# Peptides against a protein of PDB entry 5D63: the designs that were tried, part 2

Target 1, 292 residues: chain A of PDB entry 5D63
Amino acid sequence: SLRRGIYHIENAGVPSAIDLKDGSSSDGTPIVGWQFTPDTINWHQLWLAEPIPNVADTFTLCNLFSGTYMDLYNGSSEAGTAVNGWQGTAFTTNPHQLWTIKKSSDGTSYKIQNYGSKTFVDLVNGDSSDGAKIAGWTGTWDEGNPHQKWYFNRMSVSSAEAQAAIARNPHIHGTYRGYILDGEYLVLPNATFTQIWKDSGLPGSKWREQIYDCDDFAIAMKAAVGKWGADSWKANGFAIFCGVMLGVNKAGDAAHAYNFTLTKDHADIVFFEPQNGGYLNDIGYDSYMAFY

## One batch from the design tools (peptide; aimed at target 1 W207 C214)

Design b1_p8_3_s2 (made by RFdiffusion4, then SolubleMPNN; from b1_p8_3, 5 letters changed)
Fold by OpenDDE base, seed 2:
Structure b1_p8_3_s2 (fold): chain B 292 residues (1-292), chain A 8 residues (1-8)
Amino acid sequence: as target 1 above (292 residues)
Amino acid sequence: MKDLPFVP
């Protein structure tokens, strides 16, 4: 089953992603096919899939940018019915906004079926152009039509997945204690993470003994990421991944405060030094405390 | 890069 999370949803046939046009929050905003750039944010193309309790394989899809939901216009079963952004709630009972999402016959891609109409999200004619129509269309679960097959690329991690990534890292002290602050985390590309760091003013901040030292830098980075998240996205129910760690060196005679994020595959953590913007696999300390 | 002045 598809897990709760933030997804970039790409057509299986052509290099096109499900895009909310202009990221608009207006009811009836077209959802369209649009080109994307790998390893970037793709602002209007991120969707939070929220599983509906006690309804197998069924979700709402909230556009991360607009905070509106994928909606089949009037719930019509007619082929060619528009799919739009529309106001809604994560746990709605409106069948126009409920989507059954299961693996296609190829075992890798998914199909997206409207719960009410039983039609499927279709990239009409497999059109790869920007602004191409996405509509409800007749289909079956077992057919191989690439117009109705979608890759769900997970862009987030659960708190449990983050915890597991930390636990696998060799630079964790035996006394480590972690504190989880949220349930689901958008994982940023390093380029975006670095840009937030630059925009925070930290590159120009002066280290000063105790009054503005390693802990201040690390906390300032986390605060900057938190603010960026709040200012950038209208959807709720997730956070932006940015951890703070306290660590001790091998000799046990020095300690440091630093940040960390997740690798692209979400399986490991990478350390981030907020005093210089560096990414490191080994920062020279073993973490005895983290919050994220 | 500077460290904390103390260790736990």
Scores: peptide ipSAE 0.041, ipTM 0.789, DockQ to the pose 0.716
OpenDDE base, seeds 1, 3, 4, 5: peptide ipSAE 0.040, 0.036, 0.040, 0.036; ipTM 0.781, 0.766, 0.785, 0.766

Design b1_p8_3_s3 (made by RFdiffusion4, then SolubleMPNN; from b1_p8_3 with F1S H4V)
Fold by OpenDDE base, seed 5:
Structure b1_p8_3_s3 (fold): chain B 292 residues (1-292), chain A 8 residues (1-8)
Amino acid sequence: as target 1 above (292 residues)
Amino acid sequence: SKSVPYTP
């Protein structure tokens, strides 16, 4: 079953993703097929899937950027019915915005069925062009039509997954205590993480003994990421992953505060030095405390 | 609490 999370949703037949046109929050904004760049943020193409309690395999899909929801126009079962962004809530009872998402017959892709109409999200004619129509269309779960098959690439991690990634890292002190602040985290590409760092002003910040040293840099980075998240996305119910660690060196005679994020596969952490913007597999310290 | 200095 599909887990709660943020997904980039890509067509199984052509290199096209489900895109909310212009990221607009206006009711009726077309959802269309659009090209994407792997390993980038793909702003208008991220969807928060929120599972509906007590309704098997059924979700709302909130566009991360606009904060609006995938909506089958008038809930119509007619083939070719527009799929749009529309205002809504995560746990709505509006069947126009409820989507049953299950594995397709190929076992890797998913199909997205409107709960009410029982039609499927369809990239019309498998059109790979930017702006291609996405519509509700008749179909069945067992059909092999790639127009209705979608890969759900998970772009977020749960707090438990983040915790597990940290636990696997060899640079964790035996006294480590982690403090989880949120439940679901969008994991940024390093390029985006670095850009936030640059925009924060930290590259130009001067290290000063005690008054602005490692802990200040690390906390400033986390604050910058938090603000970036709030300023960039209209959807709620998730955070942007950026951790702070306190660590001690092997000799036990020095400590450091630094950041960390997750690797692309979400299986490991990588350390980030906010004083120079570097990514390191070994920052020279073993963490005894983290919050993220 | 930790007594080691934070560096840098």
Scores: peptide ipSAE 0.110, ipTM 0.775, DockQ to the pose 0.202
OpenDDE base, seeds 1, 2, 3, 4: peptide ipSAE 0.116, 0.092, 0.084, 0.098; ipTM 0.773, 0.781, 0.778, 0.775; seed 1 fails the geometry check

Design b1_p8_3_s4 (made by RFdiffusion4, then SolubleMPNN; from b1_p8_3, 3 letters changed)
Fold by OpenDDE base, seed 5:
Structure b1_p8_3_s4 (fold): chain B 292 residues (1-292), chain A 8 residues (1-8)
Amino acid sequence: as target 1 above (292 residues)
Amino acid sequence: MKDLPYTP
């Protein structure tokens, strides 16, 4: 079954993603097909899937940017019914905003069925143009129509997945203790992570013994990412991944504080030096403590 | 580890 998480939802037939038009939080904002750029954030095209307890394979879909929810207009079962952003809550009982999401017949893509109407999210005519209509449309689970098939590309990790990625890294000290602060984390592309670093002012910050040294840089980076998350996204229930580590060198005579994030495939961590903005597979220290 | 010097 689909896990709780943040997804980029791409049509199985054409290179189009489910997009909340202009990222607007207004009720009735059209959800449309729109082009996307791989390995970027795709701001208006990220959806937090929140599973509904005790309702099999059923979710709300919250637009990360607007904080509004995917909504079938009037819950109508008519083919061509608009799918819009609308205010809501993660655990709503409104069937207009409840979506059963299960694997399609091809075993890789998903279909998105409205819980109430039993119609499916449809990229009308498979139109690949920006702004193409997405609507509720009649269908069946076994139908192979790519207009109703969607790839759910996971853009986040659970705390458990992050923990696992850390655990398999070779630069973790035997005394390592990790502290998990959140449950689900949006993993940023390095370009975005770097931009946050730049905007934080850290590139211009001067290292000063004790008063502003490695720990200050590392904490400042985490704070900057946290603030960026709060300022950028209206949805709740997730965090932005940015870790802080304390490490000791092989000789055991020096320590360092630094950051880390996850690799593109979410399987590993990469170290980030907030004093120079560098990404490293080996920062020269083994971590004995992390929080993220 | 608490008393180790932290590098720049």
Scores: peptide ipSAE 0.069, ipTM 0.789, DockQ to the pose 0.196
OpenDDE base, seeds 1, 2, 3, 4: peptide ipSAE 0.048, 0.047, 0.045, 0.047; ipTM 0.794, 0.794, 0.786, 0.794

Design b1_p8_4 (made by RFdiffusion4)
Pose (drawn by RFdiffusion4):
Structure b1_p8_4 (pose): chain A 292 residues (1-292), chain P 8 residues (1-8)
Amino acid sequence: as target 1 above (292 residues)
Amino acid sequence: SWTTGKAV
């Protein structure tokens, strides 16, 4: 089963993503194929998949930017029916916004079926051009047609996954305790994490004993990332990944506060120095506390 | 006691 999370959904035949045109929140805004840039935030192309209770392999798909849902127009089973963004709720009973998502016959990509119509999300004619029509279409679960096959590229981690990445890190103090704050996190590319640090004003902040020292920088960065999340996205039910750690050196005589993020493959953590914007695999301290 | 760290 596809896990709850945030996905960049890529057609298996051509490198086009499912894109809510112009990120518009208007009802009826077309969902289309569009090119994308890896290792960036693709602002119109991120989808929060919320599992439906007791309805196997079925989800709502909420555009992260607009807060609107993937909707099969009037639930029609006619091939070519429009797939648009529409107002809705995470756990709606409206079948126009319910999607059964299971693995295709290639075992890697998925097919997306409307719960009401039993038709599939289809990149019409396999068109790779920006703005290509995506529609509901007749189809089967097992066929190889790439027009109806989609890679769900996971862009978020659960709290359990973040905890696992931290636990595998070699720079964790024996007294380490972590404090989990949310359940699902959008993992940022370093380019975006850095842009938030720049935009927070922290690059210009001066170190001052106690009144603006390492704990102040780290907490400020976390707060800046939290503000960015709420100000940038309209969808609810997730958080942005940015941790704070306190650590101690090998000699046991100095302590430091700093931030951390995750690697692209989501398996490991990487430390971030908020006083200078650097990313480090070893910051010189073993973490005895973290909150994220 | 511990000293406070600066930029790394």

Design b1_p8_4_s1 (made by RFdiffusion4, then SolubleMPNN; from b1_p8_4, 5 letters changed)
Fold by OpenDDE base, seed 5:
Order: sequence, then structure tokens, then C-alpha cells
Structure b1_p8_4_s1 (fold): chain B 292 residues (1-292), chain A 8 residues (1-8)
Amino acid sequence: as target 1 above (292 residues)
Amino acid sequence: SLKVGGPV
């Protein structure tokens, strides 16, 4: 079963992703096929899948950027019916915005069926061009048509997954206590994380004993990421991953505050030094406290 | 207890 989370949704046949055109929040904005760049955010192509309670394998799909929802126009079962962005809510009962998402017959890709019409999200003609039509189309769960098969690449982690990644890191102190702030986290590419750091002004900030030292840098980075998230995305129900740690050195005579994020595969953490923008697998401290 | 604060 598909987990709640943020997904980049890529066609199984061609290198095209489900894109909300121009990221517009206007009702009726076309959802189209569009090229994407691996290991980047792909702003208009991120979708928060929210599972509907007590309705098996059924979700709303909220565009992360616009905060609008994938919507089958008039819920029509006609082949070629437009799929658009439309205002909605995560737990709507509107069948135009309810999508049953299950594995295709190939066991790796998914199909996206409108709950009401029973038609499938289709990249019309498998067109790989930017702006290619995505529509509701007749189909079956078992057919192999790649126009209706989609890879759901997870771009977020749950708090439990983040907790697990931390727990297996070798630089965690025996006294470690972690505090989870949110439930689902968009994990940023390092390039984006670094850009937020740059834009925060931290690269030009001067370390000053106590008054603006390591904890101030680390907290400022987290605040910057939080603001970036709020300013960048209109969807709710997720956060941007950026942790703060306190750690003690091996000698036990010094402590440091720093940040951390997750690796690309979401399996591990990497430490981030907000005083210099460096990423480290070993920051020289063992964490006894984190919040993220 | 240790206070944090060390520069890089």
C-alpha cells in the first residue's frame, strides 16, 4: 500500500512527471506531463498523498506548491476528460478528487484510478513533450499500458523513518533524546539546503562567544528552513526536514550545536555545520539531544 | 553539565 507522503510521480514509459502547469492555484489549471531533473525539487511536480480513512488504497493528491488537488473534471468517465488542479481538502468526499492508487501488474509502478469514474490517469499518447495532456482514460488494473503507469518516488520521510535513520548513526550518544516536531518531512537536496543557508545570511554571520555561537547558528538555520518552507509551499500537513542537535565530544569536555539532514536515500543522516555550510559524516560530536 | 558554544 502507498504510504502517506510526498511523491514525485513519473511516467513509466517516458521521462515525464505529473506537473501542475505553472504551479497555479486556479481552479481548472491543467495537470500535464513535463520533464524533470533528477535530484532536484521539481517544484510543480510534488504531490502529497493523503490516505482516506476506511477507503482502501484511496487518496487525495495535493500539489505541494499550489495547495490544490488533483481533480477529474466533472468526474466524467469519458476518455480524455481533463485532469486539473482544483481547490479541495485532504479528506474530501468529492469523488472528483479521490484517487485509488495501487500497484500495476509490473509490481513497481502504480496506477491512479479515479474513485468515482473508475478511469485512470493517463499520459495521453505517451507524449513526452512538456505540456502533454494528462486525462482520465478507460483502462484496467492488469493491462500493461505505460501511459497509465506511474512511479511514485518518495520525496519525504515520516517521523518514524527519520527516527530510525538517527538511531542507526554511529555518532549518537548513549544518553540521546530526540524530540519529533512534525509527522512528515520533505527532504531537500543538499543544493537546496545550502541555498537556504546562503540566503539566511549565516555565511556572513560572525561567531561571538555565547551571544551568537553554535546554538544560534543551528537554530537560525532551522528557522531559515522553516520560513523557506512556509514561503515556498501552499500545501499543509508536512514540514521541511532540518534538525538541530546538541552533541558532546569524545573527551566529554566540549559540546556543540549543529544541524543535520537526511541522505538522498533517506536511510542515514548527514551533519551540517551552519557556521561554514559543510556537510560531514562525522562532526566530532555524539548527539545527546535532537529536535526535528 | 556542559554548555554548548564552540566555534568551528
Scores: peptide ipSAE 0.318, ipTM 0.916, DockQ to the pose 0.536
OpenDDE base, seeds 1, 2, 3, 4: peptide ipSAE 0.314, 0.311, 0.035, 0.311; ipTM 0.916, 0.916, 0.728, 0.915

Design b1_p8_4_s2 (made by RFdiffusion4, then SolubleMPNN; from b1_p8_4, 3 letters changed)
Fold by OpenDDE base, seed 2:
Structure b1_p8_4_s2 (fold): chain B 292 residues (1-292), chain A 8 residues (1-8)
Amino acid sequence: as target 1 above (292 residues)
Amino acid sequence: SLKVGKAV
């Protein structure tokens, strides 16, 4: 079953993603096919899938940027019915905004069926051009038509997944205590993480004994990421991944505060030094505390 | 928490 999370949704036939046109929050904004750049944010193309309790394999899809929801216009079962962004709520009962999402016959891609109309999200004619029509269209679960097959590229992790990634790292002290602050985390590409670091002013900040040292740098980075998240996205129910760690060296006579994020495959953590913007697999300390 | 001096 598809897990709650943030997804980049890519057509199985052509290099096109489900895009909310211009990221607009206006009711009736077209959802269209659009090109994307791998390993980037793809601002208008991220969707928070919220599972509906007690309704098997059924979700709302909230556009991360606009905070609006994927909506089949008038819930019509006619082939070619527009799919748009529209105001809504995560646990709505409106069948225009409820989507049953299950694996296609190929076992890798998904099909997206409107709960009410039983039609499927379709990239019309498999058009790979920017702005191509996405519509409800007749179909069946077992059809192999790539116009209705979508890869769900997971862009987020649950708190449990983050916890597991930390637990696998060899630079965790036996006394480690982690504190989870949120439930679901958008994981940023390193390029975006670095840009937030640059924009925070930390690259120009001067280290000063106690008054502005390692803990201040690490907390400032966390604060910068939090602010970036709040300023960038209108959807709720998720956070931006950026951890803070306290660590001790092998000799036990020195401590450090630093940041960490997740690797691209979300399986491991990588340490980030906010004093110089470096990414390291070994920062020279074993963590005894983290919050994220 | 550990009582260790800050390195940096």
Scores: peptide ipSAE 0.102, ipTM 0.798, DockQ to the pose 0.271
OpenDDE base, seeds 1, 3, 4, 5: peptide ipSAE 0.094, 0.098, 0.098, 0.101; ipTM 0.796, 0.788, 0.803, 0.785

Design b1_p8_4_s3 (made by RFdiffusion4, then SolubleMPNN; from b1_p8_4, 5 letters changed)
Fold by OpenDDE base, seed 3:
Structure b1_p8_4_s3 (fold): chain B 292 residues (1-292), chain A 8 residues (1-8)
Amino acid sequence: as target 1 above (292 residues)
Amino acid sequence: SLSVGGPV
């Protein structure tokens, strides 16, 4: 089954993603097909899937940017019914905003069925142009029409997944204690993570003994990422991934505070030095504490 | 600074 998380939703037939037009929060804003750039944020094309308790394989889909929800206009079962952004809540009972999401017959893509109408989210005519119509359309779970098949590219990790990535890293001290702050985390591309670092002013900050040293840099980076998240997204129920670690060197005579994020496949962590903006697989310290 | 000597 599809897990709770943030997804980039890409058509199985053409290089088009589900896009909320202009990222607008207005009721009735069209959801359309739009081109995307791999390994970028794709601002209007991220969707938080929230599973509905006690309703199998059924979700709301919240646009991360606008905070509005995928909505089948009037819940109509007519082919060609508009799919729009509309105000809502994560656990709504409105069937216009409830979507059953299950694997297609190919076992890799998903189909998105409206809970009430039983029609499917359809990229009309498989049109790859920017602004192409996305609509509710008649269909079945077993048919192979690529207009109704979607890849769900997971852009976030659960706290459990982050914990697992840390646990398998070789640079963790035997006394390690981790503290989880949130439940779901958007994982940023390194380019975005670096830009937040630059915009924070940390590249121009002066190291000063104790008054502004490694821990201050690491905490300032985490604060900058937190603020960026709050200022960038209208949806709730997730955080932006940026960890802080305390580590000790192999000799046991030096300690350091630094950041970390996740690799693109979300399977491993990579260390980030907030004093110089470097990414490292080995920062020269073994972590005895982290919070993220 | 940290509990272990030599914080950087």
Scores: peptide ipSAE 0.044, ipTM 0.788, DockQ to the pose 0.257
OpenDDE base, seeds 1, 2, 4, 5: peptide ipSAE 0.040, 0.044, 0.042, 0.037; ipTM 0.787, 0.791, 0.796, 0.767

Design b1_p8_4_s4 (made by RFdiffusion4, then SolubleMPNN; from b1_p8_4, 4 letters changed)
Fold by OpenDDE base, seed 3:
Parts: sequence; C-alpha cells; structure tokens
Structure b1_p8_4_s4 (fold): chain B 292 residues (1-292), chain A 8 residues (1-8)
Amino acid sequence: as target 1 above (292 residues)
Amino acid sequence: SLSVGGAV
C-alpha cells in the first residue's frame, strides 16, 4: 500500500510529471504534464497523499504549492474529462477528489483511479510537451498502457523513518535522546538547503562568545527553514526537515551545536555546520540530543 | 552534560 507522504508523480512512458499549471489556487486550474529537473524542488509538481480511513488504497492528493486538491471535473466518467486543482480538505467525502492508488500490473508503477467514476488519470496520447492534457480516461487495472501508469517518487519521510536514519549513524552518543516535532517532513535538496542558509544572513553573522555562538547559529538555521516552509507552501500537514543536534567530542571535553538533514535516499543523515555552510559525514562530535 | 560553546 502507498504510504502517506509527499510525492513527485512521473509518467511511466515519457519524462513528464503531474503539474498544477502556474501553481494557481484558483478552482478549475488545469493539471497538466510538464518536464521536470531531477534533484530539484519542482515547485508545482509535489503532491501530499493523505490516506482515507476505512477506504482501502484511497487518497486525496493535495498540491503542496497551491494547497488545492486533484479534482475530476463533475466526477464525469467520460473519456477526456478534465482533471483540475480545486479547493478541498484532506478527508473530504467528495468522490471527485478521491483517488484509489494501487500498483499496476508491472509491479513498479501505480495507476490512479477516481473513486466515483472508476476512470484513470491519463496523460493524453502520452504527450511529453509542457502543458499536455491530463484527463480521466477509461481503463482497467490490468491494462499495460503507459499513459495511465505513474511512478510515485517519495520526497518526504515520516518521523519514524527519520528516527531510523539517525539510529544507523555511527556518530550518536550512547546517552542520545531524540525529540520528534512533526509527523511528515519534506526533504530538501542540498542546493535548496544551502540557499535558505544564505538568505538567512548566517554567512555574514559574527561568532561571539556565548551571546551568538554555535547554539544560536544552529537554532537560527532551524528557524530560517521553518519560515521558508511557511512562506513557500500553502498545504498543511507536513514540515520541512531540518534537525538540531547537541554533541560531545571523543575526548569528552568539548560540546557543539549543529544541524543535520537526510541523504537523497533518506537512509542516512548528513551533518550541516551553520557557521560555514559545510556538509560533513563526520562533524567530530557524537550527538547526545536532537530535535527535528 | 557538557556546556556547548567555547571556541566553536
């Protein structure tokens, strides 16, 4: 079963992703096929999948940027019916916004079926052009048509997955205590994480004993990421991943405060030094406390 | 635990 999370949804046949046109929050905004750049944010192409309780394999799909939901126009079962962004809620009962998402016959891609109409999300004619029509179309779960098959690239982690990544890292002290602040986290590419760091003013900040030292830098980075998330995305129910750690050196005579994020595959953590913007696999400290 | 800071 598909887990709750944020996904980049890519066509199985051509290099096109499900895109909300211009990221507009207006009701009836077209959802279209659009090119994407790997290992970037792809702003209008991120979707929060929220599972519906007691309805097997069924979700709402909220566009992260606009805060609107994938909607089959009038719930029509006619082939070629528009799929648009429309206002909604995560746990709506409106069948126009309910999508059954299950593995296709190839066992790797998914198909997206409207709960009410039983038609499937279709990249019409497999058109790879920017702005290509995405529509409801007749189909079956067993059909091999790549126009209706989609890869769900997970762009977020649960708090449990983040906890597991930390637990695998060799630079964790035996006395470690972790504190989870949210349930689901968008994981940023390093380039975006670095840009937030630059825009925060931290690169020009002066280290001063006690009054603005390692803990102030680490907390300022966490605050900058939080503000960036709030200012960038209209959807709710997720956070942006940026951790704070306190660590002690091997000699046990010095402590440091620093940040961390997750690797691209979400399996490991990487340390971030907010005083210089560096990414390190070993920062020279073992963490005894984190919050994220 | 130890206090953070010092030279870092």
Scores: peptide ipSAE 0.069, ipTM 0.793, DockQ to the pose 0.371
OpenDDE base, seeds 1, 2, 4, 5: peptide ipSAE 0.054, 0.054, 0.058, 0.041; ipTM 0.799, 0.800, 0.802, 0.773

Design b1_p8_5 (made by RFdiffusion4)
Pose (drawn by RFdiffusion4):
Structure b1_p8_5 (pose): chain A 292 residues (1-292), chain P 8 residues (1-8)
Amino acid sequence: as target 1 above (292 residues)
Amino acid sequence: SMSVANAV
C-alpha cells in the first residue's frame, strides 16, 4: 500500500509530472502534465495523499500549494473526462475525489483509479509537452500502457522515518533524548533550506553572549522554517522538516546548539550551522537533545 | 560545567 505522505507524481513514459495549472485554487483548474526540475520545490506538483479509513488503497489527493483536490469532472466514466482541482476535504465521501492507488504490472509505478467511475488517470497520448491534458480513461489494472502509469516519488518522511535517520547517525550522545512535534514532514532540498535561512535575516545576525548566542540562532531558524511552511502552502496535515539539536563536544566541556535536515534519500541527517549557513556531516558535537 | 561554543 502507498503510505500517507506528500508525492511528486511522474509519468512512467515521459518525464512529465502531474501539475495543477498555475497552482490555481479555482474550482475546475486543469491538472496537466508538465516538466520539472529535480532537487527543487516543484511548487504546483506536490500532492498530499490521505488514506481513507476502511477503504482499502483509497485516498484523497490534495495539492499542497492550492489546498484543492484532484477531482474527476462529474465523476463521468467517459474516456477523456477532465481531471481538475476542486474544493473538498481530506476524508470526503465524494467519489469524484477518491482515488484507488495500487502498483502497476511493473511493480514500481502505480495506476490511479477513480473510486466512483473505475477509470484511470491518463496522460493523453503520452504527450510530453507542458500543459498536456490529463483525463480519466478506460483501462485495466494489469496492462502495460505507460499513459496510465505513474511513479509516486516520496517527498516527505513520517516521524518514525526521521527518528530512524537520527538513530543511525554516529554523532549521537549516550544521553540523547528526542522530542517529536508532528507526524509527517516535507523534506526540503538544501537549496530551499538555505533560501529560508537567507530570507530569515539570520545571515546578518551577530553572536552575542547569552542574548543572541547559538540557541537563539537555532530556535530562530526553526521558527523561520515553520513560518515559511504556513505562509507557502494551503494544504493542512503535514509540517516542514527542520530540527534543533543541543550537543556536547568529545571533551565534555563545551556545548552547542544547531539545526539539522535530511539527506535526499531520506536515510540520514545532515547538520546545519545557523550562524553561517554551512552543512556538515560532523559538526564537532554529539547531540544530547533534539526537537523536530 | 561547560562553555557555550561560537560558530562552527

Design b1_p8_5_s1 (made by RFdiffusion4, then SolubleMPNN; from b1_p8_5, 4 letters changed)
Fold by OpenDDE base, seed 2:
Structure b1_p8_5_s1 (fold): chain B 292 residues (1-292), chain A 8 residues (1-8)
Amino acid sequence: as target 1 above (292 residues)
Amino acid sequence: SMTLAGPV
């Protein structure tokens, strides 16, 4: 079954993603096919899938940028019915905003069925152009039509997945204690993470003994990422991944504070030095504490 | 408790 999380949703037939036009929060804003750039944020194309309790394989889809929900216009079963952004809530009972999402016949892509109308989200004519119509369309679960097949690329991790990634890292001290602050985390590309670091002013900050040293840099980075998240997205129910670690060296006579994020495949962590913006697989310390 | 230090 599809897990709760943030997804980039890509058509199985053409290089087009499900896009909320202009990221607008207005009711009735068209959802359209649009080009995307791999390994970037794709601002208007991220969707939080929230599973509905006790309704098998059924979700709401909240656009991260606008905070509005995927909505089948008037819940109509007519082929060609518009799919739009509309105000809603994560656990709505409105069948216009409830989507049953299950594997297609190919076992890799998904189909997205409206709970009420039983029609499917369709990239009309498989049109790869920017602004191409996405609509409800007649279909079945077993059909192979690529217009109705979608790859769900997960852009977030649960706290449990983050914890597992940390536990696999060889630079974790035997006394390690982790403190989880949130439940679901958007994982940023390194380019975006670095840009937040640049915009924070940390590249121009001066290291000063005790008064502004490693812990200040690491906490300032965490704060910058948190603020960036709050300023960038209107959806709720997730955080932006940015960890803080305290570590000790092998000799046990020096300690350091630093950041970390997740690798692209979400399987591992990579260390980030906020004093110079470097990414490292080995920062020279074993972590005895983290919060994220 | 151990004091923290970072590179200059």
Scores: peptide ipSAE 0.049, ipTM 0.793, DockQ to the pose 0.514
OpenDDE base, seeds 1, 3, 4, 5: peptide ipSAE 0.045, 0.045, 0.049, 0.040; ipTM 0.784, 0.781, 0.789, 0.740

Design b1_p8_5_s2 (made by RFdiffusion4, then SolubleMPNN; from b1_p8_5, 3 letters changed)
Fold by OpenDDE base, seed 4:
Structure b1_p8_5_s2 (fold): chain B 292 residues (1-292), chain A 8 residues (1-8)
Amino acid sequence: as target 1 above (292 residues)
Amino acid sequence: SMTVAGPV
C-alpha cells in the first residue's frame, strides 16, 4: 500500500508531473500536466497523500503549496471530466476528493481512481506540454495505458524513516538520545536548504563566545527552516526536515552543536555546519543528542 | 563540563 507522505507525481509515459496551475488556492483551479526539474522543490507539484482510515488504499491528495485538494468536478464519471484543486479536509467524506491509489499492472507505477466515479486520473492524449489537461477517464486497473499510470516519487520521510537513517550513521555516540518533534518531514534539496541558510542572515552572523556560538547557529538554522516552511506552504500535517545535533569529539574533551539533513535517497544523514554552510559526511563529532 | 567548540 502507498504510505502517507508527500509525493511528486510523474506520468509514466512522458516527462510531465501533476501540477496545480499557478499554485492557486481558488476553487476550480485546473490541475494540469507540467514539466519539472529533477532535484528541485517543484513548488506546485507536491501532494500530501493522507490515507483514509478503514477505507482500503484510499487517500485525499492535498497540494502542499495551495492547501487545496485534488477534486473530480461534480464527481462525474464522464470521460474528460476536469480534475481541479478545491477546498477540503484531509479526512473528508466527499467522494469527489477521495482517490483509490494502487499499483498498476507494471508493478512500478500507480493508478489513481476516483472513489465515487471509478474513473482514473488521465493525462489527456499523453500531452507533454505545459498546461495539458488532466481529467477523469474510463479505465481498468489492468490496462497498460501510460496516460493513466503515475510514478509516486516520495519527497518526505516519516519520523521512523528519519530515525532509521540516523541509526545507520557511524557518527552516533553510544549515549545517543533522539527526540522526534513531528510525524512527516519534507526533505529539501541541498540547494533549497542552502538558500534558506543564506536568507536567514547566518552567513553574516558573528560567532561570539557563549552568547552566540555553535548552539545559537544550529538553533537559528532550525528556526529559519521552520519559518520558511510556515511561510511557503499552506498545507498542514507535515514539517520541513532540519535536525539539530549535539556531539562530542573522539577525545571526549570537546562538544559541538550542528545541523543535519537527509541525503537525496533518504537512506542516510548528512551533517550541515550552520557557521559556514558546509555539508559533511563527518563533522568530527559523535552525536549524543538530536531533535528533529 | 566539556569545552564547547568554537568556530570551524
Scores: peptide ipSAE 0.050, ipTM 0.786, DockQ to the pose 0.741
OpenDDE base, seeds 1, 2, 3, 5: peptide ipSAE 0.047, 0.040, 0.045, 0.038; ipTM 0.797, 0.780, 0.772, 0.724

Design b1_p8_5_s3 (made by RFdiffusion4, then SolubleMPNN; from b1_p8_5, 3 letters changed)
Fold by OpenDDE base, seed 3:
Structure b1_p8_5_s3 (fold): chain B 292 residues (1-292), chain A 8 residues (1-8)
Amino acid sequence: as target 1 above (292 residues)
Amino acid sequence: SMSLAGPV
């Protein structure tokens, strides 16, 4: 079953993703096929899938940027019915905004069926051009038509997945205590994480004994990421991943405060030094405390 | 916990 999370949704036949046109929050904004750049944020192409309690394999899909929901116009079962962004709520009962998402016959891609109409989200004619029509179209679960098959690339982690990644890292002290602050986290590309660091003013900040040292840098980075998240996205129910750690050196006679994020595959953590913007697999400290 | 004071 598809897990709750943020997804980049890519067509199985052509290099096109499900895009909310201009990221607009207006009711009736077209959802279209659009090109994407791998390992980037793809602003208008991120969707929060929220599972509906007691309805098997059924979700709402909230556009992360606009805060609006994927909506089948008038819930019509006619082939070619527009799929648009529309105002809604995560746990709506409106069948125009309820999507059953299950594996296709190939076992890798998914199909997206409207709960009410039983039609499928279709990249019309498999058109790879920017702005290509996405519509409800007749189909079956077992058909192999790539116009109706989608890869769900997970762009977020649950708190449990983040906890598991930390537990696998060799630079964790035996006294480690972790504190989870949120339930689901968008994981940023390093380029975006670095840009937030630059925009925070931290590269020009002066280290000063106790009054603005390692803990101040690490907390300022986390605050900058939190503000960036609030200013960038209209959807709710997720956070931006940026951890703070306290660590002790191997000799046990010095401590440091630093940040961390997740690797691209979400399986491990990488340390980030907010005093210089460096990414390290080994920062020279073993963590005894983290919050994220 | 250890002190964070010093050049770090």
Scores: peptide ipSAE 0.048, ipTM 0.783, DockQ to the pose 0.348
OpenDDE base, seeds 1, 2, 4, 5: peptide ipSAE 0.040, 0.047, 0.043, 0.046; ipTM 0.776, 0.779, 0.782, 0.784

